# Peptides against a protein of PDB entry 3VA4: the designs that were tried, part 13

Target 1, 107 residues: chain A of PDB entry 3VA4
Amino acid sequence: EPIGQLRLFSGTHGPERDFPLYLGKNVVGRSPDCSVALPFPSISKQHAVIEISAWNKAPILQDCGSLNGTQIVKPPRVLPPGVSHRLRDQELILFADFPCQYHRLDV

## One batch from the design tools (peptide; aimed at target 1 K45)

Design b1_p30_2 (made by RFdiffusion4)
Pose (drawn by RFdiffusion4):
Structure b1_p30_2 (pose): chain A 107 residues (1-107), chain P 30 residues (1-30)
Amino acid sequence: as target 1 above (107 residues)
Amino acid sequence: DTLDDLEDTETDLLETERLLEFLEQQLAES
């Protein structure tokens, strides 16, 4: 069962798209093979990874050297490539110009 | 169309380079 959710907010691309997050590596990228496939040209083919060790542990987000970056929206930060960031519930993230929100599920 | 294809190839190459650098950095840290 999914233990988290990545909400891609509505936008020019259409209504909101929700992606389940599972234990293990959840790769965010443009490739259809990615666990979280955001099929938009500005997203890197392998853009970021969300790693989840357990349902009761904070996911770790890292940027995989993406072209257009990964940012934490609030507080505003750029995530350098390869640096771990612990995701908080309801935390807003940008992958390139695409805003998303992480939600922890229960349990 | 030829110029767009060239720009897309260059962008793919840069992306591949940056991914390789990230993988090398992760290996070094491990």
Fold by OpenDDE base, seed 4:
Structure b1_p30_2 (fold): chain B 107 residues (1-107), chain A 30 residues (1-30)
Amino acid sequence: as target 1 above (107 residues)
Amino acid sequence: DTLDDLEDTETDLLETERLLEFLEQQLAES
């Protein structure tokens, strides 16, 4: 069962979409093989990764050296490639220019 | 607590602004 959710807000690309997040590595990227597939030109094929461990259900976000970056919205900062960021519930993230929100599921 | 409440308020504002942006785009394209 999913432990978390990543919400892609609606926009010019289309309607809002929710992606389930599971234990292990949840890859965010343009590639259709990604757990969180964002099929947009500004998204790298493997853009970022959200990793959730069994020991710590709080996801760890890392940028994978994406072209257009991964940003934390509050407080604003660009996430350097490979640097771990612990996601908080309701945290807002920009993958390139696409706003997303992490939601912790009460499991 | 107060800090959490402020954080939630800020988040709600950001979400609202994003929604407004989307709605404005839709209206412009209609």
Scores: peptide ipSAE 0.044, ipTM 0.504, DockQ to the pose 0.017
OpenDDE base, seeds 1, 2, 3, 5: peptide ipSAE 0.020, 0.021, 0.019, 0.018; ipTM 0.402, 0.427, 0.413, 0.428

Design b1_p30_2_s1 (made by RFdiffusion4, then SolubleMPNN; from b1_p30_2, 27 letters changed)
Fold by OpenDDE base, seed 3:
Structure b1_p30_2_s1 (fold): chain B 107 residues (1-107), chain A 30 residues (1-30)
Amino acid sequence: as target 1 above (107 residues)
Amino acid sequence: SAAAEEARRRREAEEEARHAAYEAAKAAAA
C-alpha cells in the first residue's frame, strides 16, 4: 500500500510517470533496482533516497552523493549530500535536470 | 571511439568516488 507518490513530469525523455512510495527507504536512481528508477545518463546509479517512517509523518529526502545533484525548487536550494530535508506535500524536486513532485496519498 | 570510452570511464569513476564518500560519511555518522 503506497503512502506517497513521486511524479516525474513529462519532458524530452517521454511522458509523465508516477512512482509509488512506501514505508522505509525509497531509493531514486539510474539503477533498475531502485524504487524510483530513472534510467537517464544524468542520474546517478543511486542518486537520492526518500525515507518514510510513518503515513502521518513528512518523508525525509537525502542526496546520496550524486554527480549532478538534488535540488528543492521553492525556495531554491541545493541539497548537500547526506543532509536531511523534510518534504512538504506537493514539493517540487530536481534530480539532476529532471523535475519531480512529491504527493502525500490519503490512505 | 576511444575518446568516448575514456569520457565514460572518467564519468563512472567520478560517480563511484562521490558515492563512496557519501557511504563512508554515512557509516561514520551511524
Scores: peptide ipSAE 0.555, ipTM 0.880, DockQ to the pose 0.955
OpenDDE base, seeds 1, 2, 4, 5: peptide ipSAE 0.497, 0.533, 0.513, 0.533; ipTM 0.860, 0.873, 0.867, 0.872

Design b1_p30_2_s3 (made by RFdiffusion4, then SolubleMPNN; from b1_p30_2, 21 letters changed)
Fold by OpenDDE base, seed 4:
Structure b1_p30_2_s3 (fold): chain B 107 residues (1-107), chain A 30 residues (1-30)
Amino acid sequence: as target 1 above (107 residues)
Amino acid sequence: SAEEERRRREREELEAKRFAEFLEKLKEEE
């Protein structure tokens, strides 16, 4: 069962989408085989990764050297490639210019 | 408490939606 959820907010690109997050590596990217598939040109094929371990249910977000970057909204921070960021519940994230939100599931 | 957690999540969800709407507005103005 999913440990968390990544929500892509609705916009001109289309409706809201919710992606389940599981233990292990959840790749965010334009490629259709990504766990979080964001099929938009400004998203890199492998843009970022959200890793959740069995020992630590709090996800670790890393940018994978994406072209248009990964940013934390509050407080504002651009994530350097490969630098780990611990996601907090309800964390707002920008993958390129696409706003997303992490939601911790109570499981 | 569970009540405090629920209220926090609801507030932050509302803020997130407002933020998303703001970003969409900016894109439309480009």
Scores: peptide ipSAE 0.260, ipTM 0.762, DockQ to the pose 0.019
OpenDDE base, seeds 1, 2, 3, 5: peptide ipSAE 0.216, 0.131, 0.244, 0.255; ipTM 0.716, 0.589, 0.750, 0.762

Design b1_p30_2_s4 (made by RFdiffusion4, then SolubleMPNN; from b1_p30_2, 21 letters changed)
Fold by OpenDDE base, seed 2:
Structure b1_p30_2_s4 (fold): chain B 107 residues (1-107), chain A 30 residues (1-30)
Amino acid sequence: as target 1 above (107 residues)
Amino acid sequence: AERRAREEAERRRLEEERYQEYLRLQEELA
């Protein structure tokens, strides 16, 4: 059962999509085998990772050395590769230029 | 939130384009 959600907002690429997040590593990337598969050229094959250790703990977001970067929207911050960022509920994220939002699920 | 996120994304894209132009200029001047 998913304990989190990553929402990809609608845009020129298409409609909004919701990706379930599970315990462990949720890889964000262009590769189809990623937990959060974003099939867009500007997304790296393995772009970032959202690691969830427990349902009651904040997920950890790390950029994996992506070409076009990972950014927090508010406050604006570019994530250096491999640096851990604790995600807050409802936090807005840019993978390259694709806006997303993390949502904690009640389980 | 969605609107704000898109607006921020657009701003970041513009900033990135300007940065890439800067890098190209630096390469030409090097």
Scores: peptide ipSAE 0.073, ipTM 0.497, DockQ to the pose 0.034
OpenDDE base, seeds 1, 3, 4, 5: peptide ipSAE 0.031, 0.030, 0.030, 0.030; ipTM 0.533, 0.497, 0.485, 0.491; seeds 3, 5 fail the geometry check

## One batch from the design tools (peptide; aimed at target 1 P41 I43 N68)

Design b2_p8_3 (made by RFdiffusion4)
Pose (drawn by RFdiffusion4):
Structure b2_p8_3 (pose): chain A 107 residues (1-107), chain P 8 residues (1-8)
Amino acid sequence: as target 1 above (107 residues)
Amino acid sequence: PVLDVPDP
């Protein structure tokens, strides 16, 4: 069962798309092989990873050296490549120019 | 502005 959710907000690309997040590595990228496939040209083929050790542990987000970056929306931050960031419930993230929101699920 | 990531 999914233990988290990545919400890609509605935009030019159409209505909101929701992606389940599971224990283990959840790769965000353009490749259709990615756990979270965002098939937009500005997204890197392997853009970021959300690693989840347990349903009761905060996911760790890292940028994988993406071209257009990964940012935390609030407080505004650029995530340097390879630096771990613990995700908070409801935290807004940009992958390139695409805003998303992480939600922890229950349980 | 964002850039398109090229294919190999």

Design b2_p8_3_s1 (made by RFdiffusion4, then SolubleMPNN; from b2_p8_3 with P1S L3Q)
Fold by OpenDDE base, seed 2:
Structure b2_p8_3_s1 (fold): chain B 107 residues (1-107), chain A 8 residues (1-8)
Amino acid sequence: as target 1 above (107 residues)
Amino acid sequence: SVQDVPDP
């Protein structure tokens, strides 16, 4: 059962996509093996990770040393590689230029 | 954006 969801907003790349997030590490990247597979050339093969250690804890987002970076939208902030960022519900994230939104699911 | 390194 998913604990959260990551939404990739619709854009030039195509329609909206929703990715379930589970306990443990949810890798965001271009590689098809990633939990959140974003098959776009500007996304690193292993771009970032969303780690959920418990259902009642905020997930941790870390950039994995991606080429084009990971940013929080409000307030604007580039995440340094490997630095933990606690995700807020409804938080807006940029992986490279792709806007996404995290939201917690009721379980 | 700049393209990332391609897969082998």
Scores: peptide ipSAE 0.126, ipTM 0.810, DockQ to the pose 0.737
OpenDDE base, seeds 1, 3, 4, 5: peptide ipSAE 0.104, 0.128, 0.136, 0.096; ipTM 0.774, 0.784, 0.782, 0.775; seeds 1, 3, 4 fail the geometry check

Design b2_p8_3_s2 (made by RFdiffusion4, then SolubleMPNN; from b2_p8_3, 3 letters changed)
Fold by OpenDDE base, seed 2:
Structure b2_p8_3_s2 (fold): chain B 107 residues (1-107), chain A 8 residues (1-8)
Amino acid sequence: as target 1 above (107 residues)
Amino acid sequence: SVQAVPDP
């Protein structure tokens, strides 16, 4: 069962989408086989990864060397490729220009 | 700016 959720907010691209996150690696990218598939040209095929090692641990977000980057919104910062960022519940993330939010599920 | 990404 899903441990978390990544929400892609609605925008010019279309309506809101919610992606379940599971234990292990959840790849964010344009490739259709990604767990979090964002089929937009500004998203790298393998853009980032959200790794959840345990249900009671905060997930780790890493940018995978994406062209258009991965950013944390508050406080604003660009994530260097391959550097681990511990996600907070309700964390706001930009993959390229696409705003998303991580939410820990009550399971 | 954001660009289309035909990355490997």
Scores: peptide ipSAE 0.170, ipTM 0.822, DockQ to the pose 0.744
OpenDDE base, seeds 1, 3, 4, 5: peptide ipSAE 0.115, 0.104, 0.113, 0.165; ipTM 0.770, 0.768, 0.747, 0.803; seeds 1, 4 fail the geometry check

Design b2_p8_3_s3 (made by RFdiffusion4, then SolubleMPNN; from b2_p8_3 with L3V)
Fold by OpenDDE base, seed 1:
Structure b2_p8_3_s3 (fold): chain B 107 residues (1-107), chain A 8 residues (1-8)
Amino acid sequence: as target 1 above (107 residues)
Amino acid sequence: PVVDVPDP
């Protein structure tokens, strides 16, 4: 079952979408086979990865060398490619210009 | 088939 959730907020692109996050690598990107598929032109085909390990269920976010970048909102921080960032519950993330929110599920 | 779209 899912360990977390990534919410894509509603916007000009359409309504809110919720994506389940599982143990292992959850790839965020424009490619339709991504775990978190964001089918928008400004998103790289493989944009970022949210990895959740069995030994530590706290997710690690890494940008995969995306063109338009990955940012943490509070406090504002651009993630350099390949640098691990531990996600906090309810953390707000920008993939390119798309705001998202990570939510930890109590399981 | 999936259309291949380049990154922006």
Scores: peptide ipSAE 0.212, ipTM 0.819, DockQ to the pose 0.170
OpenDDE base, seeds 2, 3, 4, 5: peptide ipSAE 0.191, 0.201, 0.253, 0.189; ipTM 0.822, 0.825, 0.835, 0.822; seeds 2, 3, 4 fail the geometry check

Design b2_p8_3_s4 (made by RFdiffusion4, then SolubleMPNN; from b2_p8_3 with L3R)
Fold by OpenDDE base, seed 3:
Structure b2_p8_3_s4 (fold): chain B 107 residues (1-107), chain A 8 residues (1-8)
Amino acid sequence: as target 1 above (107 residues)
Amino acid sequence: PVRDVPDP
């Protein structure tokens, strides 16, 4: 059972998509084997990672040295590669120019 | 600016 969810908002690319997040490393990227597969040319093959160490702990987001970056919307900031960012529930994230939202599931 | 990611 998933512990969290990453929502990719609808846009010119298509409809909204929801990706389940599990314990361990959830890789975000263009590669089809990523947990969060975003098949768009502006997304790096291995773009970022959301690591969940326990169901009751906030996930850690890290950019993996992506070309177009990973950003937090509020307060706005670009995440330096490899630097841990603790995700807050309902946090808005930009992978390149794709807006997403993290949601903690109550299980 | 956002760019397409070049692949090797």
Scores: peptide ipSAE 0.578, ipTM 0.931, DockQ to the pose 0.886
OpenDDE base, seeds 1, 2, 4, 5: peptide ipSAE 0.576, 0.177, 0.573, 0.577; ipTM 0.929, 0.760, 0.929, 0.931; seed 2 fails the geometry check

Design b2_p8_4 (made by RFdiffusion4)
Pose (drawn by RFdiffusion4):
Structure b2_p8_4 (pose): chain A 107 residues (1-107), chain P 8 residues (1-8)
Amino acid sequence: as target 1 above (107 residues)
Amino acid sequence: SPPALDAP
């Protein structure tokens, strides 16, 4: 069962798309093979990874050296490549120009 | 921020 959710907000690309997040590596990228496939040209083929060790542990987000970057929306931050960031419930993240929101599920 | 570029 999913233990988290990545919400890609509605936009030019259409209505909101929701992606389940599971224990283990959840790769965010453009490739259809990615666990979270965001099929937009500004998204890197392997853009970021969300690693989840347990349902009761904070996911860890890292940028994988993406071209257009990964940012935390609030507080505003750029995530340097390879630096771990613990995700908080409801935290807003940008992958390139695409805003998303992480939600922890229950349980 | 500058516009996002198409990633290779």

Design b2_p8_4_s1 (made by RFdiffusion4, then SolubleMPNN; from b2_p8_4, 3 letters changed)
Fold by OpenDDE base, seed 2:
Structure b2_p8_4_s1 (fold): chain B 107 residues (1-107), chain A 8 residues (1-8)
Amino acid sequence: as target 1 above (107 residues)
Amino acid sequence: MPPAKPAP
């Protein structure tokens, strides 16, 4: 069962989409086999990864060396490739120019 | 950020 959710906000690209996040690695990228498939040109095929090691631990977000980067909104900062960032509930993330939000599910 | 470009 999903432990978290990544919400892609609505925008010029289209409507809002919600992606379930599971234990293990949830790859964010343009490739269709990604757990979080964002089929947009500015998203790298393998853009980032959200790893959830346990239901009671904060997920770890890492940029995978994406071209257009991964950013945290508050406070604003670009994540260096491969550096672990512990996600907070309701954290706002930019994958390239696409705003998303992580949400912990009640399970 | 600069405008996003198509990514590999």
Scores: peptide ipSAE 0.355, ipTM 0.873, DockQ to the pose 0.958
OpenDDE base, seeds 1, 3, 4, 5: peptide ipSAE 0.349, 0.348, 0.346, 0.351; ipTM 0.870, 0.877, 0.870, 0.874; seeds 1, 3 fail the geometry check

Design b2_p8_4_s2 (made by RFdiffusion4, then SolubleMPNN; from b2_p8_4 with S1R D6P)
Fold by OpenDDE base, seed 3:
Structure b2_p8_4_s2 (fold): chain B 107 residues (1-107), chain A 8 residues (1-8)
Amino acid sequence: as target 1 above (107 residues)
Amino acid sequence: RPPALPAP
């Protein structure tokens, strides 16, 4: 059962896509085997990771040393590689220049 | 800022 969801907003790349997030490590990246596969050249093969250790705990986002970075929109912040960021519900994230949103599911 | 480049 998915614990959360990551939405990739629609853009010039195409329509909106929703990715389910599960317990454990949910890798965000260009590689097709990533949990959140973003097949765009500006996304690193292994770009970031969203780790969910328990259904009742906030997920942890870490940039994996991506070339084009991972940023939080509000308040604006660039995430240093490997530094844990606790995700808030409805948090807006930029992977490179691609806007996404994390949503906690009520299950 | 400059456009994002293809990433490894």
Scores: peptide ipSAE 0.277, ipTM 0.866, DockQ to the pose 0.903
OpenDDE base, seeds 1, 2, 4, 5: peptide ipSAE 0.256, 0.225, 0.236, 0.235; ipTM 0.857, 0.852, 0.856, 0.858; seed 1 fails the geometry check

Design b2_p8_4_s3 (made by RFdiffusion4, then SolubleMPNN; from b2_p8_4, 3 letters changed)
Fold by OpenDDE base, seed 1:
Structure b2_p8_4_s3 (fold): chain B 107 residues (1-107), chain A 8 residues (1-8)
Amino acid sequence: as target 1 above (107 residues)
Amino acid sequence: APPARPAP
């Protein structure tokens, strides 16, 4: 049932963690009820959203006006709030200073 | 760069 996965790499915050991504909105944030809960002070309660539609498995990432931003690593850039970014498999993302990686699951 | 600050 999960369509994708978001991996939070290990760091000073702790060990690596993997979060499943499903159809619809997958909210990334400090709030414990977020699909991708990142309980760290520098992460906004509702930091970003990864949306996956039924007709297009490729996720759309949008920053939700977070304080410390959302960045793409490949061509380094900060995502403006509310601007859609189509995630590519294995793409590296920074939520504040926390490095994550999106992985598209087969099937 | 300075470390990220606590967010709302």
Scores: peptide ipSAE 0.357, ipTM 0.866, DockQ to the pose 0.885
OpenDDE base, seeds 2, 3, 4, 5: peptide ipSAE 0.346, 0.349, 0.352, 0.332; ipTM 0.868, 0.865, 0.863, 0.866; seeds 2, 5 fail the geometry check

Design b2_p8_4_s4 (made by RFdiffusion4, then SolubleMPNN; from b2_p8_4, 3 letters changed)
Fold by OpenDDE base, seed 1:
Structure b2_p8_4_s4 (fold): chain B 107 residues (1-107), chain A 8 residues (1-8)
Amino acid sequence: as target 1 above (107 residues)
Amino acid sequence: PPPARPAP
């Protein structure tokens, strides 16, 4: 059962898409085998990771040394590679220039 | 900001 959801907002790339997030590692990247596959040139094959522990349903986001970076929208800031960032519900994230939003699912 | 470039 999904613990959270990552929404990719609609844009020039296409319509909005929702990705379920599960316990463990949810890799965000251009590679088709990623949990959150974003098949766009500016996204690194393995761009970032959203890890959800059984101990705490609040996800931890880490950039994996992506070329175009991972940013938090409010307040605006670039996440240093490998540094853990605890995601808040409804938090807006930029993977390269693609806006996404994390949503915790209440089951 | 500069446009995002294709990434490896």
Scores: peptide ipSAE 0.374, ipTM 0.875, DockQ to the pose 0.929
OpenDDE base, seeds 2, 3, 4, 5: peptide ipSAE 0.368, 0.372, 0.368, 0.367; ipTM 0.875, 0.874, 0.875, 0.874; seeds 2, 4, 5 fail the geometry check

Design b2_p8_5 (made by RFdiffusion4)
Pose (drawn by RFdiffusion4):
Structure b2_p8_5 (pose): chain A 107 residues (1-107), chain P 8 residues (1-8)
Amino acid sequence: as target 1 above (107 residues)
Amino acid sequence: SISEPNLP
């Protein structure tokens, strides 16, 4: 069962798209092989990873050296490549120009 | 860089 959700907000691309997040590595990228496939040209083929060790542990987000970056929306931050960031419930993230929101699920 | 703004 999913233990988290990544909500890609509605936009030019159409209505919201929700992606389940599971224990283990959840790769965010453009490749259809990615756990979270965001099939938009500005997204890197392997853009970022969200790693979840347990349902009761904060996911770790890392940028994989993406071209257009990964940012935390609030407080505003750029995530340097390879630096771990613990995700908080409801935290807004940008992958390139695409805003998303992480939600922890229950349980 | 590739600009692709996702506007509401």

Design b2_p8_5_s1 (made by RFdiffusion4, then SolubleMPNN; from b2_p8_5, 3 letters changed)
Fold by OpenDDE base, seed 4:
Structure b2_p8_5_s1 (fold): chain B 107 residues (1-107), chain A 8 residues (1-8)
Amino acid sequence: as target 1 above (107 residues)
Amino acid sequence: MIKEPVLP
């Protein structure tokens, strides 16, 4: 069962997409084998990772040294590569310039 | 400026 959800908002790239997030590593990237596959040229093949642990289920987001970065919208900041950021429910994230939102599921 | 990673 999914523990969370990552929503990619609709835009010029196409319609909204919802990706389930599970315990362990959820890789965000352009590569088709990523859990959160974002097949766009500005997204790195392995862009970021959202890791969810069993004990608290609060995701940790890390940029994986992506070319175009990972940012938190509020308050705005670029995440340094490899530095852990604990995601808050409903948090808005930019992978490159693609806006996404994390949603914690009630499970 | 947003850059595109090299495509496989």
Scores: peptide ipSAE 0.193, ipTM 0.810, DockQ to the pose 0.143
OpenDDE base, seeds 1, 2, 3, 5: peptide ipSAE 0.040, 0.054, 0.121, 0.054; ipTM 0.649, 0.741, 0.799, 0.743

Design b2_p8_5_s2 (made by RFdiffusion4, then SolubleMPNN; from b2_p8_5 with S1M E4L)
Fold by OpenDDE base, seed 3:
Structure b2_p8_5_s2 (fold): chain B 107 residues (1-107), chain A 8 residues (1-8)
Amino acid sequence: as target 1 above (107 residues)
Amino acid sequence: MISLPNLP
């Protein structure tokens, strides 16, 4: 059962997509074997990682040295590669220029 | 500058 969700908002690329997030490392990237597969050329093959160590702990987001970066929308900031960012519920994230939102799921 | 389509 998923512990969280990453939503990719609709856009020119197509409709909204929801990705379940599980315990462990959820890799975000262009590679098809990523947990969150974003098959777009501006996304790095392994772009970022969302690590969930426990159901009752905030996930950790890290950029993996992506070409086009990972940003937090509010407050605005670029995430340096490898620096841990604790995700807040409903956090808005840009992977390259693709807007996403993290949601904690309550079970 | 980043375009932010369909942000809530």
Scores: peptide ipSAE 0.059, ipTM 0.726, DockQ to the pose 0.190
OpenDDE base, seeds 1, 2, 4, 5: peptide ipSAE 0.049, 0.056, 0.050, 0.046; ipTM 0.696, 0.702, 0.701, 0.689

Design b2_p8_5_s3 (made by RFdiffusion4, then SolubleMPNN; from b2_p8_5 with S1M S3V)
Fold by OpenDDE base, seed 2:
Structure b2_p8_5_s3 (fold): chain B 107 residues (1-107), chain A 8 residues (1-8)
Amino acid sequence: as target 1 above (107 residues)
Amino acid sequence: MIVEPNLP
């Protein structure tokens, strides 16, 4: 059962997509076997990871040394590779140039 | 943005 959700907003790439997030590591990347597969050439094969330790704990987002980076939108900041960022509900994230939003699910 | 289709 998913504990969270990552929404990829609609854009020039196509329609909105929602990805379920589970306990453990949810890898974000271009590789098709990623939990959050973003099949776009500006996304690194292993771009970032969202790790969820428990349903009642904020997930941890880490950039995995991606080429085009991972950013928090508000307040704006670029995430240094490997540095843990605690995600807030409804937080807006840029993976390269792709805007996404994290949602905590009611489970 | 940089396109990286062939990066390791």
Scores: peptide ipSAE 0.325, ipTM 0.831, DockQ to the pose 0.163
OpenDDE base, seeds 1, 3, 4, 5: peptide ipSAE 0.052, 0.054, 0.049, 0.034; ipTM 0.721, 0.723, 0.716, 0.641

Design b2_p8_5_s4 (made by RFdiffusion4, then SolubleMPNN; from b2_p8_5 with E4L)
Fold by OpenDDE base, seed 3:
Structure b2_p8_5_s4 (fold): chain B 107 residues (1-107), chain A 8 residues (1-8)
Amino acid sequence: as target 1 above (107 residues)
Amino acid sequence: SISLPNLP
């Protein structure tokens, strides 16, 4: 069923959490109805989106005009709103100040 | 899990 996984690393907010990613749009945000719900004040209600068009295609990450931004850790890069970034397996991402990691599942 | 890299 899930095509990928987004891991929120443990921190002062609490323990590590893993979110399954499916075909289509997986919204990252503070709103509880988001696929990846991060209920933290520094996360925008609709912060970013991870779109998976097919199981054999790399997901596309876009910032949705978030207040505190979306960044790629390595190599370091701030993602301008609406600009497509193709995610690599094991990619490290900052949503605001929260470190996450994308993992492609073998299905 | 893994160790986190240096964050900006």
Scores: peptide ipSAE 0.049, ipTM 0.729, DockQ to the pose 0.063
OpenDDE base, seeds 1, 2, 4, 5: peptide ipSAE 0.044, 0.046, 0.043, 0.048; ipTM 0.700, 0.704, 0.694, 0.700

Design b2_p8_6 (made by RFdiffusion4)
Pose (drawn by RFdiffusion4):
Structure b2_p8_6 (pose): chain A 107 residues (1-107), chain P 8 residues (1-8)
Amino acid sequence: as target 1 above (107 residues)
Amino acid sequence: PPPALPDP
């Protein structure tokens, strides 16, 4: 069962798309093989990873050296490549120019 | 930030 959710907000690309997040590595990228496939040209083929060790542990987000970056929306931050960031529930993230929101699920 | 570019 999913233990988290990545909400890609509605935009030019159409209505909101929701992606389940599971225990283990959840790769965000353009490649259809990615756990979270965002099939937009400005997204890197392997853009970022969301690693989840347990349903009761904060996911860890890292940028994988993406071209257009990964940012935390609030407080505003750029995530340097390879630096771990613990995700908070309802935290807004940008992958390139695409805003998303992480939600922890229950349980 | 500047406009995002297409990733190769």

Design b2_p8_6_s1 (made by RFdiffusion4, then SolubleMPNN; from b2_p8_6, 3 letters changed; failed a check: a repeat of another design)
Amino acid sequence: MPPAKPAP

Design b2_p8_6_s2 (made by RFdiffusion4, then SolubleMPNN; from b2_p8_6, 3 letters changed)
Fold by OpenDDE base, seed 1:
Structure b2_p8_6_s2 (fold): chain B 107 residues (1-107), chain A 8 residues (1-8)
Amino acid sequence: as target 1 above (107 residues)
Amino acid sequence: RPPARPAP
């Protein structure tokens, strides 16, 4: 059913977590109803969105105007709010200071 | 960079 996965690496916040990603909008945020719920103070309630379309295999990541930003690790850069970033498989992402990794699932 | 702060 899921076509992608977002892994939150373990850290001082707690253990590793894996979040399934589905067709459509997968909201990343502190709000508990987010698809990728990151219940940490530095994460905005609506932090970012990972959108997966039927015609476009690669997900699109957008920061939603978060306080502490959304960053790509390699090469390092902060994503401007609302600007589409096409995710690459195995891409490392920072939501605030929380390192995550996108993984494309073969389904 | 400053440490991340509680966000809205």
Scores: peptide ipSAE 0.446, ipTM 0.911, DockQ to the pose 0.905
OpenDDE base, seeds 2, 3, 4, 5: peptide ipSAE 0.430, 0.428, 0.442, 0.411; ipTM 0.908, 0.908, 0.911, 0.904; seeds 2, 3 fail the geometry check

